# Designs tried in a protein design run: peptides against a protein of PDB entry 4LZF. Part 46

Target 1, 155 residues: chain A of PDB entry 4LZF
Amino acid sequence: GGRLVVFPNGTRKELSADGQTVKVMFFNGDVKHTMPDQRVIYYYAEAQTTHITYPDGMEVLQFPNNQTEKHFPDGRKEITFPDQTVKTLHPDGREESVLTDGTIIQLNPDGSKVIQFNTGQREIHTADFKRREYPDGTVKTVYSDGRQETQYPTG

## One batch from the design tools (peptide; aimed at target 1 P8 K13)

Design b2_p26_3_s4 (made by RFdiffusion4, then SolubleMPNN; from b2_p26_3, 11 letters changed)
Fold by OpenDDE base, seed 4:
Formats: sequence, C-alpha cells, structure tokens
Structure b2_p26_3_s4 (fold): chain B 155 residues (1-155), chain A 26 residues (1-26)
Amino acid sequence: as target 1 above (155 residues)
Amino acid sequence: SLIEELKKREKENEELLAKEEAALAA
C-alpha cells in the first residue's frame, strides 16, 4: 500500500499507504519524517542533530551532546543543557536558569540578577548593591560603596 | 551559527528533492 520512490541522486522517499507519513532519506544521510500530526522530524546526519518542527511554530532541537533547545511560538527559548540545567530566554530579555538542585538564577533586562537558592534564601544583585534575603525575613545589603545594612524581620 | 547552517542544509536538501521530483514529473 505504501510507495517508495528512489530518485536518481540516491534520495529515497517513502509514503505510507494512507499518505499521512512521509519519510525522506536524503542522499547525504539526512532523514525527514512528516508525521500525521504534521510535525516534521528532521535528522541531520553529519551533525547528528534532530530538528522537530510543529505546525504551531514550536521547534525542538536535540544535539548530540544531549543539549535540547525548545523554540516556542511566543519567542521564548528553553535550553536544557547536558547537565540538565534548564535556561529560559524570554522575549523581554529576561533569562532564567533552573539548576538541578532547584536554585533559580534570573537575569533581568536591566542587568540585575536574582538568585533563589534552594534553601529559601534569595540574593539580589544590582549595580548598586548585593542583597541577601533570608527565610526568617532578615535582609542583608552590601552596597557598592561598601556600606552594609541589615534589616531585621518584623514581629 | 550552527542552527543557521543546519537550516541551510535542510533547505538545500529540500530544494534538490523538489528539483528531482519536478524532473521525474516532467
């Protein structure tokens, strides 16, 4: 029921009987799968990389080093690094990294940085200060001029 | 970038396939 076409250049095209699945095996080793759900899975043979495109504009890249990149239709990118750290790049320029220990590192468009530690402590970095917030409500600030402040919890 | 190169490669393969298909259909 399916069809196989072999082209003069060596590329092969395989069609399922229902026509819903198409597999192209290119002469250079690349492989393209068009699936019934209209996602396209492209394998780059030399780079050993898989590229999945979805009809909604979502794209997924899987690299041979175990890095995965998701490109969302809204412009957001999510990178899962080989160490399983997940970095999200937002369209507004904000970047967020989630470490395997649960620590979250946020880089803001203004250049400030916020680290949410898995302990519940939070550290805020700005051009003017570094601030450590503790779960008990204590806040310690070290300013760029060397001044230090401690704010104690209320109650 | 690597991604751009990959996309270029894909495009080239697809264009070549299209030419091959057109040649067979002609």
Scores: peptide ipSAE 0.450, ipTM 0.900, DockQ to the pose 0.942
OpenDDE base, seeds 1, 2, 3, 5: peptide ipSAE 0.446, 0.446, 0.446, 0.448; ipTM 0.899, 0.899, 0.900, 0.899

Design b2_p26_4 (made by RFdiffusion4)
Pose (drawn by RFdiffusion4):
Parts: C-alpha cells; structure tokens; sequence
Structure b2_p26_4 (pose): chain A 155 residues (1-155), chain P 26 residues (1-26)
C-alpha cells in the first residue's frame, strides 16, 4: 500500500503502491509531485507559486495573484492576467492581446499594429499612416505628411 | 531496493548512509 520515507534532513517522500506517483515534501515546505505520465508539479511554499512541467515540453506557472503563464515548446508564451486578458508573445516579437471586453490588439515587431475594438471599429497603424475603419463603411486616415482623408460610404 | 534507498538518501541528504533514514510501509 505504498511507502513513506523520512530523511535526516526532514524531507519526506511518499510513494504510491504501484510506485508510479511520487510526492516529495521538502523540509522547507516545497511540495513536488511526479505523476505516472511524467508530469512534474512543483509548489514553491514561500513564493506560493506552482510550476508544472509537461513531457511534451510545455511549462506552466501559476502565480499567487492568479496570473498564469504558459510556455509552449515552440517558444510561444501566453499570459492570462488576473483580469483575464490573454496576451500571447511570439518568438518573432509579435504580440496579440485578447481582452475580456472583446478588444484585440495585434502588435508587429516592426511597430505596426492592428486594433480591433469591441465597438466594431478597426484601427491600423503603419509607417505611412494611421487609419480607422467604421462599421458604417467610413474610413478615416491620417498620413505621415499630415494630410487627412475621409472615404465616405458608398451609401 | 536498498540500493535505490541509498541513491535517494544521497540525492536528499548528500550521503549514501542510511543512519537516521526511516521507512514506513503502508
């Protein structure tokens, strides 16, 4: 029915009967679980943080302020902030934020961006211009040279 | 089993000595 091992330093280790699951309770209050499928779950007592390593290379961190960070094997990083905004960082430098109100912000490494407002408007920022597109079909643009343009709806 | 206990002891204490190691079977 499993085993409990107590080491001189105070660290405790609990093995399941089939030996597939191991739980380590370190003298400092940290807790590590090793699961049969080789997931490793580590709890940092002082920092109150959980770090989970998956066999496929994915790593997940849970911070005590309820922030979660996911690191995908390819280098992508996804952050869920406490407010539940989801921000994704790509290794190429692109950033995408999906806010809970429905706003989407896409930022390119060259500094250009596309903003999709929950109101249905869309903004595009490039080296040449800032543009706003409206649900009624209106397009308003401000160019780098200072000119402003309004494209009226066909209707 | 003893060899594995020694390996674990070394991992957690820096020694292969089993003095003071307690094992409780469930």
Amino acid sequence: as target 1 above (155 residues)
Amino acid sequence: DEAQLRADTKEYTGSTDLTGVKVTEK

Design b2_p26_4_s1 (made by RFdiffusion4, then SolubleMPNN; from b2_p26_4, 13 letters changed)
Fold by OpenDDE base, seed 4:
Formats: sequence, structure tokens, C-alpha cells
Structure b2_p26_4_s1 (fold): chain B 155 residues (1-155), chain A 26 residues (1-26)
Amino acid sequence: as target 1 above (155 residues)
Amino acid sequence: DEEELRELAKEFTGSESLEGVEVHDL
């Protein structure tokens, strides 16, 4: 069978019969659970936060406000906000947010911004201009100097 | 063994004392 060790301070350590599962219940309500797949699940009682670490270096954080963060071994981070917006932070400094309506917002390392609307319209923001691309091929550009250009689709 | 339990006691309670430590086979 398994083994349970109970300490006077209230901390408990439980081992499975195969020794592959270890559960520590700390006196403060924190829990550490080591799984057969070598993932470690921490629950921090005061913060009500779950932290999962994987042997490949992947980490998952679950916050009490329903936010989830994934930390990938390559340095990428994926944040699922309470509103279910998903933000990806890339190691190159690029950020991408996917809204629940399907709109994608990309922030590039050069400071440019691209919005892909769920309508098929795309908006590009640079230091020099804002450009709106329409599904019909129309392109409207507003330059930083206030100049405006409209390019019509070639029929 | 007792040595392992003392190490655990030190880790989880700050002392090597086994006083009040309970071990249960599940």
C-alpha cells in the first residue's frame, strides 16, 4: 500500500504504493503533488494559485481570477485572460492577442501593430501611417503628416 | 527508515524530532 506520514505541525506526506505519486499537504494549506509523469503540481492556498511544472521546462499557472499562463521552454508565454482573450508573447518580442470575436492584434518588435479584424479588414499601424485594408482590396492610408491615400482594387 | 523520517521531519517541521510523527500504511 501507500504510506502516509503525518507531522505534528499538520504537514502530511502521502506516497503511493508504487512510489510514483507523492502528495505533500503543508500545514498552511499548500499542496505539492508529484505525478508519475514527473510533473509537479503546486497549489498555493493563500494565493489560490495552481502552478504546474513539467520535466521539459513547461510551466502552467492558474490564478483564482481564471487567468491561465503557459510558459514554454522556448521562452514563449501564452496568457489566457479571464475574458478568454489569448495573448502570446514570443521570444523575439512579438506579441499576439486573439480576442473572443476572432480579432487578432499583433504587436511587432519594431513597434508596428497589425489588427486582423473578424470582418476580414486589416489595419496596420506604423510610425509613418495607419493603413486599413478592406476585403474588396480597397486600401486606405492615413500618414503621420495627415495625408490620406485611397487605393482602389484594380478591377 | 528512521533516518529518512528524521530527514523528512527536518524538512517539513524544522527539527529532526520524531515526537508526534505518525506513519500510516495505506
Scores: peptide ipSAE 0.406, ipTM 0.872, DockQ to the pose 0.909
OpenDDE base, seeds 1, 2, 3, 5: peptide ipSAE 0.402, 0.398, 0.402, 0.396; ipTM 0.868, 0.864, 0.869, 0.865

Design b2_p26_4_s2 (made by RFdiffusion4, then SolubleMPNN; from b2_p26_4, 15 letters changed)
Fold by OpenDDE base, seed 1:
Structure b2_p26_4_s2 (fold): chain B 155 residues (1-155), chain A 26 residues (1-26)
Amino acid sequence: as target 1 above (155 residues)
Amino acid sequence: DLEELKKLAKEFTGSESLEGVEVIDL
């Protein structure tokens, strides 16, 4: 059978019958749950935050505002915001945001930005220009010097 | 065993004392 150890300060340690699940309930309301798959689930009572650590080095944070953060072993981070926008931070410095409407915003390490709109339009921002690409093949470019160019699909 | 319990007590209470520690079989 399982075993429960109760300490005078209010901390409790519960062991499953097989010994593979360990639950520590701290006196402050924090909980540490060690699972058979070697993941560890921390619950911080004051912050109301859940922190899961995996044996491969992945970490998952769940915040009370419904934000979730995944920290991957390769250094990538994925943040799901309360509005369900997903932002990925890549180790190379690239950032990508996927909005709920399907719009994708990419920020590149060189400072350039690419927006893929859900309408099929694409906007590219560089140090030298802003460019809008339309589904019909029209391309409008505004250069930093104020010059504007429009390329039509018929040439 | 008692040594394990003392270790747990030290970890969770700061003392190896088992006074007031309750062990319940589930």
Scores: peptide ipSAE 0.348, ipTM 0.832, DockQ to the pose 0.916
OpenDDE base, seeds 2, 3, 4, 5: peptide ipSAE 0.343, 0.345, 0.321, 0.344; ipTM 0.826, 0.830, 0.685, 0.829

Design b2_p26_4_s3 (made by RFdiffusion4, then SolubleMPNN; from b2_p26_4, 15 letters changed)
Fold by OpenDDE base, seed 4:
Structure b2_p26_4_s3 (fold): chain B 155 residues (1-155), chain A 26 residues (1-26)
Amino acid sequence: as target 1 above (155 residues)
Amino acid sequence: DVEELKELAKEYTGTESLEGVEVIDL
């Protein structure tokens, strides 16, 4: 059968019969579960935070405010905010936020920003201009010097 | 075994003392 070890400080270690599941309940209320799939689930009682580590290097953090962070082995991070906005941080410095309405905001390493609206409109922000692209092919550009340009799909 | 328990005690209590350690078969 399984085994439970109880320490005088209140820490407990529970082993499954097959030894594939280990549960440590620390005296401070923290819990560590080692699962048969080798994922490790930490619960930090004071922080009320869950931290899952996977054998492939994936990590998942769950915060008490309902924020979730995924740390991928490739260095990518995905943050799901309490409002369910999903922000992806790429190793190259690119950031992408997907809003609940389907709007996608991309921040590029060069400092440019692209907003893909749920309407199909796209807005591009650079140091030199702001450009709005419309689904019909119309493009409106406002340059940093105040100049404006409109390009029509047929023009 | 006893040595494994001492190692666990050291890990989780800071000492190898088995005083007050309970082992329960489930």
Scores: peptide ipSAE 0.393, ipTM 0.876, DockQ to the pose 0.927
OpenDDE base, seeds 1, 2, 3, 5: peptide ipSAE 0.393, 0.386, 0.384, 0.386; ipTM 0.875, 0.868, 0.867, 0.869

Design b2_p26_4_s4 (made by RFdiffusion4, then SolubleMPNN; from b2_p26_4, 15 letters changed)
Fold by OpenDDE base, seed 1:
Structure b2_p26_4_s4 (fold): chain B 155 residues (1-155), chain A 26 residues (1-26)
Amino acid sequence: as target 1 above (155 residues)
Amino acid sequence: DIEELKEEAKEFTGTTSLEGVEVIDL
């Protein structure tokens, strides 16, 4: 059968009947669940934050403002903001944000930026130029020296 | 066992004392 241990400080430990789930309810309101799949779920009562640790090294943080952070074993981080924007931080220093409208913003380690708009337009920012690509094949480039070029699909 | 309970008491209360520890079968 299951077991409940009650400590004099108010901390409680509950063991499931199968022994595979352990729940610790700390005197401060914090909760720790150890699950059959070896994940550990921490709830910090004061912060109202849930922290899940997986045996593969993945971590998931859930904040009271509905922000969620995933820390992958490869060093990648994925942040889902309260507005449902998803930002991925890659180990190589690349950052990618996916907006709710489908716009993708990429920041590259070299400082270049690429915006893929939901309209199919793309904007590329480098040290040397800003370029706008249109679905019709028109390309507009503004160089850092102030020179502008427009390439038309029929020109 | 009792030694396991003492270790748990140490973890959760800072002492191996089982005074005031209650074990309930569920």
Scores: peptide ipSAE 0.427, ipTM 0.901, DockQ to the pose 0.912
OpenDDE base, seeds 2, 3, 4, 5: peptide ipSAE 0.423, 0.426, 0.426, 0.424; ipTM 0.900, 0.902, 0.900, 0.900

Design b2_p26_5 (made by RFdiffusion4; failed a check: too like the target's own chain)
Pose (drawn by RFdiffusion4):
Order: structure tokens, then sequence, then C-alpha cells
Structure b2_p26_5 (pose): chain A 155 residues (1-155), chain P 26 residues (1-26)
């Protein structure tokens, strides 16, 4: 029925009966669990932060302000802020934010963007223009040269 | 090392290097 080992430095180790799960309680208050499937869960006592490493390469951080950061094996990084906005950073520099109200912001590395408002409007920003598209079919555009254009609905 | 065994199957070992181990009954 498992074992407890106490080291001279104060670190404690608990082994499960099958030896598959190991729990390490460090002298400084940190706690590490190694699971049978090789997930490693590390708790930082002073920082009150959890870091989980998965065998597939995924890493997850839980911060005490309830912020969660997920690092995917491919380099993608997904942040859940306390407000529950989800922001995804791609290695190529694209950023996508899905806010809880329903707004979506897509930012390209060249600086262009597409904004999808929860109100149903859509904004596009490029090197040449800023454009707003409306649910009624109206399109309004401001060009880099200062001209403004309104495309009226067919109806 | 010093070892102690208990009727309930618990084993406690204190090693020369200062380590302490408790083996729990099945």
Amino acid sequence: as target 1 above (155 residues)
Amino acid sequence: FKRREYPDGTVKTVYSDGRQETQYPT
C-alpha cells in the first residue's frame, strides 16, 4: 500500500502502491505530481501557480488571478484572461481574440485586421483603406488618400 | 539502518544517510 519517503532536507515523496503515481512535497512548499501517463503537474507555492506538462508537448500554466495560458506543441499560445476573453497567438504573428460579448478581432502581422462586432458589423483595415460593412448591406470606406465612399444597399 | 515492523504490516526504516521510509500495509 505505497510508501512515504522523507529526505534529510525535508522533501517528502509519496509513491502509489503500483509505483505509477509519484507525489513530491518539496521543503519549500512546492508540490509535484507525476502521473502514470507521464503528465507532470507542478505547483509553485510562493507564486501560487500551476504548470502542467503533457506527454504530447502541450504545456499549461494556471496563474492565481485565474489566467490560463496554453502552449501547443506547434508553437500556438492560447490565453484565457480572467474576463474569459480568449486570445490566440500564432507563431507567424497572427493574433485572434474571441471576446465573451461575441466580438472577434483578427490581427495580421502585416498590420491588417478584421473586426467582427457582436452587433453584426464588420470592419476591415488594410494599407489602402478602412472599411465598415453593415447588416443592412451598406458599405462605408475611407481610403488612404482621404476619399470616403458609401455603397448603398441594392434595396 | 534501523527498521521497525508493526503487526498491522507497517514498516518504518531509518537509514544511515538520514533517510526515513514508511511502507504502508497492503

Design b2_p26_5_s1 (made by RFdiffusion4, then SolubleMPNN; from b2_p26_5, 15 letters changed)
Fold by OpenDDE base, seed 1:
Structure b2_p26_5_s1 (fold): chain B 155 residues (1-155), chain A 26 residues (1-26)
Amino acid sequence: as target 1 above (155 residues)
Amino acid sequence: AKVVEFPDGTRVVVFDDGTVEIVFPA
């Protein structure tokens, strides 16, 4: 059968009969729950934060403001903000934000920025220029020296 | 330690430090 251990300080430890589930309820309200799938769920009462660790190294943080962070084993991080924007931080330094309207903002390690609008327009920012690409094939470029170029899909 | 066994098979161990362990039946 299962076991329950109650410590003098108020901490409780529950063990399943098979030993695959262990739940520690600390005196301060914190909880550590080891699950049969080997994920460990931490709840920090004061911070009201849930922290799940997986055997493959993945971690999930859930904050009281409804922000969620996923830490992948490869070093990638994915943040879901309360407004449901999803930001991905890649190990190479690239950052991508997906807005709720479908707009994608990419920050590249070289400092360039790419915005893919939900309209199909694309804007590219580099040290040398800002470029707007339109769905019809028109491309407008404003260079850092003030020069402006328009490339039309025809003619 | 004090050990109490119940008819249903539950065992309660009370240690000198106040720790209590309850072993439930299978």
Scores: peptide ipSAE 0.250, ipTM 0.857, DockQ to the pose 0.932
OpenDDE base, seeds 2, 3, 4, 5: peptide ipSAE 0.250, 0.238, 0.247, 0.249; ipTM 0.857, 0.848, 0.855, 0.856

Design b2_p26_5_s2 (made by RFdiffusion4, then SolubleMPNN; from b2_p26_5, 15 letters changed; failed a check: too like the target's own chain)
Amino acid sequence: PVVLRFPDGTVVTVFDDGTVEIVFPA

Design b2_p26_5_s3 (made by RFdiffusion4, then SolubleMPNN; from b2_p26_5, 16 letters changed; failed a check: too like the target's own chain)
Amino acid sequence: AEIVRFPDGTVVIVFDDGTVEIIFPA

Design b2_p26_5_s4 (made by RFdiffusion4, then SolubleMPNN; from b2_p26_5, 14 letters changed; failed a check: too like the target's own chain)
Amino acid sequence: ATVVRYPDGTVVTVFDDGTVEIVFPA

Design b2_p26_6 (made by RFdiffusion4)
Pose (drawn by RFdiffusion4):
Structure b2_p26_6 (pose): chain A 155 residues (1-155), chain P 26 residues (1-26)
Amino acid sequence: as target 1 above (155 residues)
Amino acid sequence: SDFAGGTAGTATVTYADGTTKEVELS
């Protein structure tokens, strides 16, 4: 029916009967679980933070302010802020934010961006211009040279 | 393997049947 081991330094280890699950309670209050499938769950007592390592290379951090950070094996990083905005950082420098109100912000490493407002409008920023596209079909553009253009709907 | 991560000194093992065993570690 399993075992408890107490070390001189105060660290405690609990083994399941099948030995597949190991729980380590460190003298400092940290807790580590090693699961049969080799997931490792580490709890940092002082920082009140959980770090989970998956066998496929994924790592997840849970911060006490309820922020979660996911690190994918390919280098992608996904952050869920407390407000539940989801921000994805790609290794190439692209950033995408999906806010809860429905706004999407896409930022390119060259500095260009596309903003999709929950109101149905779309905004494109490039080296040459800033453009706004409206649900009614209207397009408004401001060029780097200062000119402004309005493309009216066909109707 | 049960003692991996141990330090020198007496370690105590408690089994689910309530028996205990002391093991001197190096």

Design b2_p26_6_s1 (made by RFdiffusion4, then SolubleMPNN; from b2_p26_6, 10 letters changed)
Fold by OpenDDE base, seed 4:
Structure b2_p26_6_s1 (fold): chain B 155 residues (1-155), chain A 26 residues (1-26)
Amino acid sequence: as target 1 above (155 residues)
Amino acid sequence: SMFDGGVAGVATVVFADGSTEQVELE
């Protein structure tokens, strides 16, 4: 059957009957929970942080301020901020933020920036220009030299 | 991992039926 081991320092180890679940409650309040699916749940009491590691290399961190971070095996990172904004950091250096209002902000490795507004408008920032694309097909460009250009939709 | 390892000494094992056993830990 299941068993509980109590160590002299106050650490406790609980084992399920099948041995597939192991819960270690350390004397300092930290908890390590090994699950049947081989994920390991770490709880750091002082930091009040939960850290889950998966056998495929994925990691999930949950912070006391309600921020969560996912570290994917491919090197991608996904941060969910307390305000529920989701930021994805790609291995190629690209960053994407999804705001709660539906706005998507993309930062590219070349320094360019793309904003997809919830209205359907899109704004592109480069070293040479800032461009606004409208749902009707209108495109307005402001160049770095101050020149402006408007392209109207075709009929 | 930031967790402390094993502790040497005598530990109490509590079984599901509530029975207990003391074991030496290495």
Scores: peptide ipSAE 0.147, ipTM 0.747, DockQ to the pose 0.447
OpenDDE base, seeds 1, 2, 3, 5: peptide ipSAE 0.115, 0.131, 0.139, 0.091; ipTM 0.728, 0.734, 0.737, 0.715

Design b2_p26_6_s2 (made by RFdiffusion4, then SolubleMPNN; from b2_p26_6, 11 letters changed)
Fold by OpenDDE base, seed 2:
Structure b2_p26_6_s2 (fold): chain B 155 residues (1-155), chain A 26 residues (1-26)
Amino acid sequence: as target 1 above (155 residues)
Amino acid sequence: SMFDGGVAGEATVVFADGSTEVVRLE
């Protein structure tokens, strides 16, 4: 059968009959669940934060403000903000944000920035220029020296 | 705290049937 162990400091440990599930309720209110699938669920009572660790190295954090973070084994991090914006941080330093309206913002390691608007327009920011690409094929470029160029689709 | 409760003293084990056992912790 299952067991409940009560330690002198007030920590309690529940063991399932098959030994596959372990629940530790710490004296400070923290909780640790070891599950049959080998994931470990930590609950930090003061922070009201849940932290799940998986055998493959995946980690999931759930915060009281409804923010969720996924830490992938390859070093990638994915943050879902309370407003449902999803930000991905890549191991190479690239960052991508997907807004709820479909807009995608990319920050590249070289400092360049690309915005893909939900309208089909695309804006590229580099050290040398800002460029706007329109769905009809028009391209407008403003260079850092103030020079402007417009390329038309028929030209 | 994430230390699984090991403190020197006596712990009480409660079984599913309600029986209890005292375990010495070192």
Scores: peptide ipSAE 0.185, ipTM 0.791, DockQ to the pose 0.524
OpenDDE base, seeds 1, 3, 4, 5: peptide ipSAE 0.170, 0.094, 0.173, 0.159; ipTM 0.776, 0.715, 0.781, 0.772

Design b2_p26_6_s3 (made by RFdiffusion4, then SolubleMPNN; from b2_p26_6, 11 letters changed)
Fold by OpenDDE base, seed 4:
Structure b2_p26_6_s3 (fold): chain B 155 residues (1-155), chain A 26 residues (1-26)
Amino acid sequence: as target 1 above (155 residues)
Amino acid sequence: DIFDGGVAGEATVVFADGSTEVVELE
């Protein structure tokens, strides 16, 4: 059957009969749970934080304030805030935020910004202009020099 | 907004972490 080892310091280690599951309950309340799929679940008692590591290098953090973070093997990070806003940080420096109202904000490494409004309008900010794209196909551009341009939908 | 009347309106989006983003309004 399974095995339970109790150490003098109070740490307990439970091993499943098949050896595929290992649960270590540390004296300080921390828990390390190794699963058959080789993911490891860490629970830090003082911080009340759960940290899951996967064999492929993915990591998932769950904080007591209901914030969650996913660290992908490719270096991408995804943060879900308590209010359910989701922020993605890409390894190339691009950032994307998805708000609960449907607004999407993208920050690009070149400094440009794209805002996708919940109305379907899209606004693009560059060093040279701000541009608004409307659902009907209209595109309005305000250039840094103050010039304005409107492109009307075709068809 | 700036695209229709030359006057820009702004809204501040506040994230859960306290960070803010200013967006243009029509």
Scores: peptide ipSAE 0.044, ipTM 0.397, DockQ to the pose 0.007
OpenDDE base, seeds 1, 2, 3, 5: peptide ipSAE 0.023, 0.034, 0.040, 0.022; ipTM 0.527, 0.527, 0.348, 0.509; seed 3 fails the geometry check

Design b2_p26_6_s4 (made by RFdiffusion4, then SolubleMPNN; from b2_p26_6, 10 letters changed)
Fold by OpenDDE base, seed 5:
Structure b2_p26_6_s4 (fold): chain B 155 residues (1-155), chain A 26 residues (1-26)
Amino acid sequence: as target 1 above (155 residues)
Amino acid sequence: SMFDGGVAGEATVVFADGSTEVVELE
């Protein structure tokens, strides 16, 4: 059957009867749950942080400020900030932020930036220019040398 | 990890029936 082991230092280990669940309650308040689905749930009491590790290498962190992070096996990270902005960090160095209003900000490894506004407008920043693309097909470009160009939709 | 609750030595085991046993554990 199930059993509880109590250690002299105050650490407690609960074992389920089926042997599939192990709960360790450490003397410092930390908790480790080994679950039947092979995920391990860590709770760090001082940091008030929950850390889940999955068999496939996925890790999920939940911080006391309501920030959550997913660490993917390929090195990608997905951060949900307290304001519910979601930022994805790609292994190639690309970063993408999705704001709550639907705006998407992409930072590319080459230093270029793309903003997809919730209005349908798109802005591209490069070393050479800033470009605004409008839903009607109009494109306005301001070059680094100060030159401006407007490209109108052609029918 | 910051987990440091593991103790080698004596421990009290409480079984589901409420019985207890002192055992040496790692």
Scores: peptide ipSAE 0.220, ipTM 0.783, DockQ to the pose 0.416
OpenDDE base, seeds 1, 2, 3, 4: peptide ipSAE 0.077, 0.111, 0.031, 0.212; ipTM 0.705, 0.677, 0.612, 0.775

Design b2_p26_7 (made by RFdiffusion4; failed a check: too like the target's own chain)
Pose (drawn by RFdiffusion4):
Structure b2_p26_7 (pose): chain A 155 residues (1-155), chain P 26 residues (1-26)
Amino acid sequence: as target 1 above (155 residues)
Amino acid sequence: GRLVVFPNGTRKELSADGQTVKVMFF
């Protein structure tokens, strides 16, 4: 039916009957679970933070303010903020944010960006210009040289 | 120290300080 082991330093270890699951209760209040599939779940008592390591290389952190950070094996990092905005950082420097209201912000490492507003408008920022595209087909552009352009809808 | 015997016959010895683990497989 399993075992409990208590070490002189106060650390406790619980083994499942099949030995596949191990729970370690450290003297400092930290808790570690090792699962049969080799996932490791670590709870930091003082910081009130959970760190989960998956066998495929994925790591997940849960912070007490309800922020979650996911680290993918390829280097991608995905953050869910408390407000539920999801921000993805790519190793090449691209950033993408999907806010709950529906706004999407795409940021390139060269500094260019595309913003998709929940209102249906789209903004593009490049080295040459800032452009706004409207649902009615109107396009408004401000160029680096200061000129402004309005492209009217066909209709 | 501790000896743990599993249903499958695998035995595991743990040192008193937990720094050493010996596993004897069924």

Design b2_p26_7_s1 (made by RFdiffusion4, then SolubleMPNN; from b2_p26_7, 9 letters changed; failed a check: too like the target's own chain)
Amino acid sequence: GRLVVLPDGTRIELSDDGKTVTVTPA

Design b2_p26_7_s2 (made by RFdiffusion4, then SolubleMPNN; from b2_p26_7, 11 letters changed; failed a check: too like the target's own chain)
Amino acid sequence: GRLVVLPDGTQIELSEDGKEVVVIPA

Design b2_p26_7_s3 (made by RFdiffusion4, then SolubleMPNN; from b2_p26_7, 10 letters changed; failed a check: too like the target's own chain)
Amino acid sequence: GRLVVFPDGTIKLLSDDGKTEVVIPA

Design b2_p26_7_s4 (made by RFdiffusion4, then SolubleMPNN; from b2_p26_7, 9 letters changed; failed a check: too like the target's own chain)
Amino acid sequence: GRLVVFPDGTVKELSEDGKEVVVTPA

Design b2_p26_8 (made by RFdiffusion4; failed a check: the pose's geometry)
Amino acid sequence: AAAAAAAQAAAEAADAAAEAADAAAR
Pose (drawn by RFdiffusion4):
Structure b2_p26_8 (pose): chain A 155 residues (1-155), chain P 26 residues (1-26)
Amino acid sequence: as target 1 above (155 residues)
Amino acid sequence: XXXXXXXQAAAEAADAAAEAADAAAR
């Protein structure tokens, strides 16, 4: 039926009957679970934070303010903020934010960006210009040289 | 400090042995 082991330092270890699941209760209040599939779940008592390591290389952190950070094996990092904005950081420096209102912000490492507003408008920023595209087909552009252009809808 | 370290090492060795025995029984 399993075992409980108590160490002189106060750390406690609980083994399942099949030995597949191990739970460690450290003297400092931290808790570690090792699962049969080799996932490791670590709870930091003082910081009130959970760190989960998956066998495939993925790591997940849960912070007490309800922020979650996911680290993918390839180097991608995905953050869910408390407001539920999802921000993805790519190793090449691209950043993508998907906000709950529906706005999408794509930021390139060269500094260019594309913004997709929940209102249906789209904004492109490059070294040469800032451009805004409207649902009615109107395009408005401001160039680096200061000129401004309006492309009117065909209709 | 040395006696406490030794008691810890002994408790860990006993536990490892118990785990080996459990695995063999399984």

Design b2_p26_8_s1 (made by RFdiffusion4, then SolubleMPNN; from b2_p26_8, 24 letters changed)
Fold by OpenDDE base, seed 5:
Structure b2_p26_8_s1 (fold): chain B 155 residues (1-155), chain A 26 residues (1-26)
Amino acid sequence: as target 1 above (155 residues)
Amino acid sequence: MEEFEKELKKAEEEFEKMVEEHRKEL
């Protein structure tokens, strides 16, 4: 059968009958759960946060506000916000946010920004200009010097 | 977020130390 160890400080350690699952319930309400697949689940009672670590280096954080973060072994991070926006942080410094309306916002390492609107419009921000591309092929550019250019679609 | 991650890391380290201490008592 399983084994329960109760420590003088109130911490409890539960071992499964097969020895593959270990649950430690700390006196402060924190919980450490080691699973058969070698995942380790930390619950921080005060923060009400769950932290899961995987053998491959993956980490998952679950916050009480329903935010979830995934830390991938390659250094990529994926954040699901409470509003269900998903933000991906790439190891190269690129950031991509996908909004619930389908808008995609990309921040590039050079500081440029690209917004792909759900309407099919695209906006590009660089140090030199802001550009709006319309589905009909019209392109409007506002340069940093205040110059404006409109390129009309060739019919 | 980074500050919170740092605090979680500290908490994790303390957590592991506590587990290890209890293991030695067993």
Scores: peptide ipSAE 0.027, ipTM 0.540, DockQ to the pose 0.046
OpenDDE base, seeds 1, 2, 3, 4: peptide ipSAE 0.022, 0.030, 0.026, 0.024; ipTM 0.510, 0.490, 0.575, 0.530; seeds 1, 2 fail the geometry check

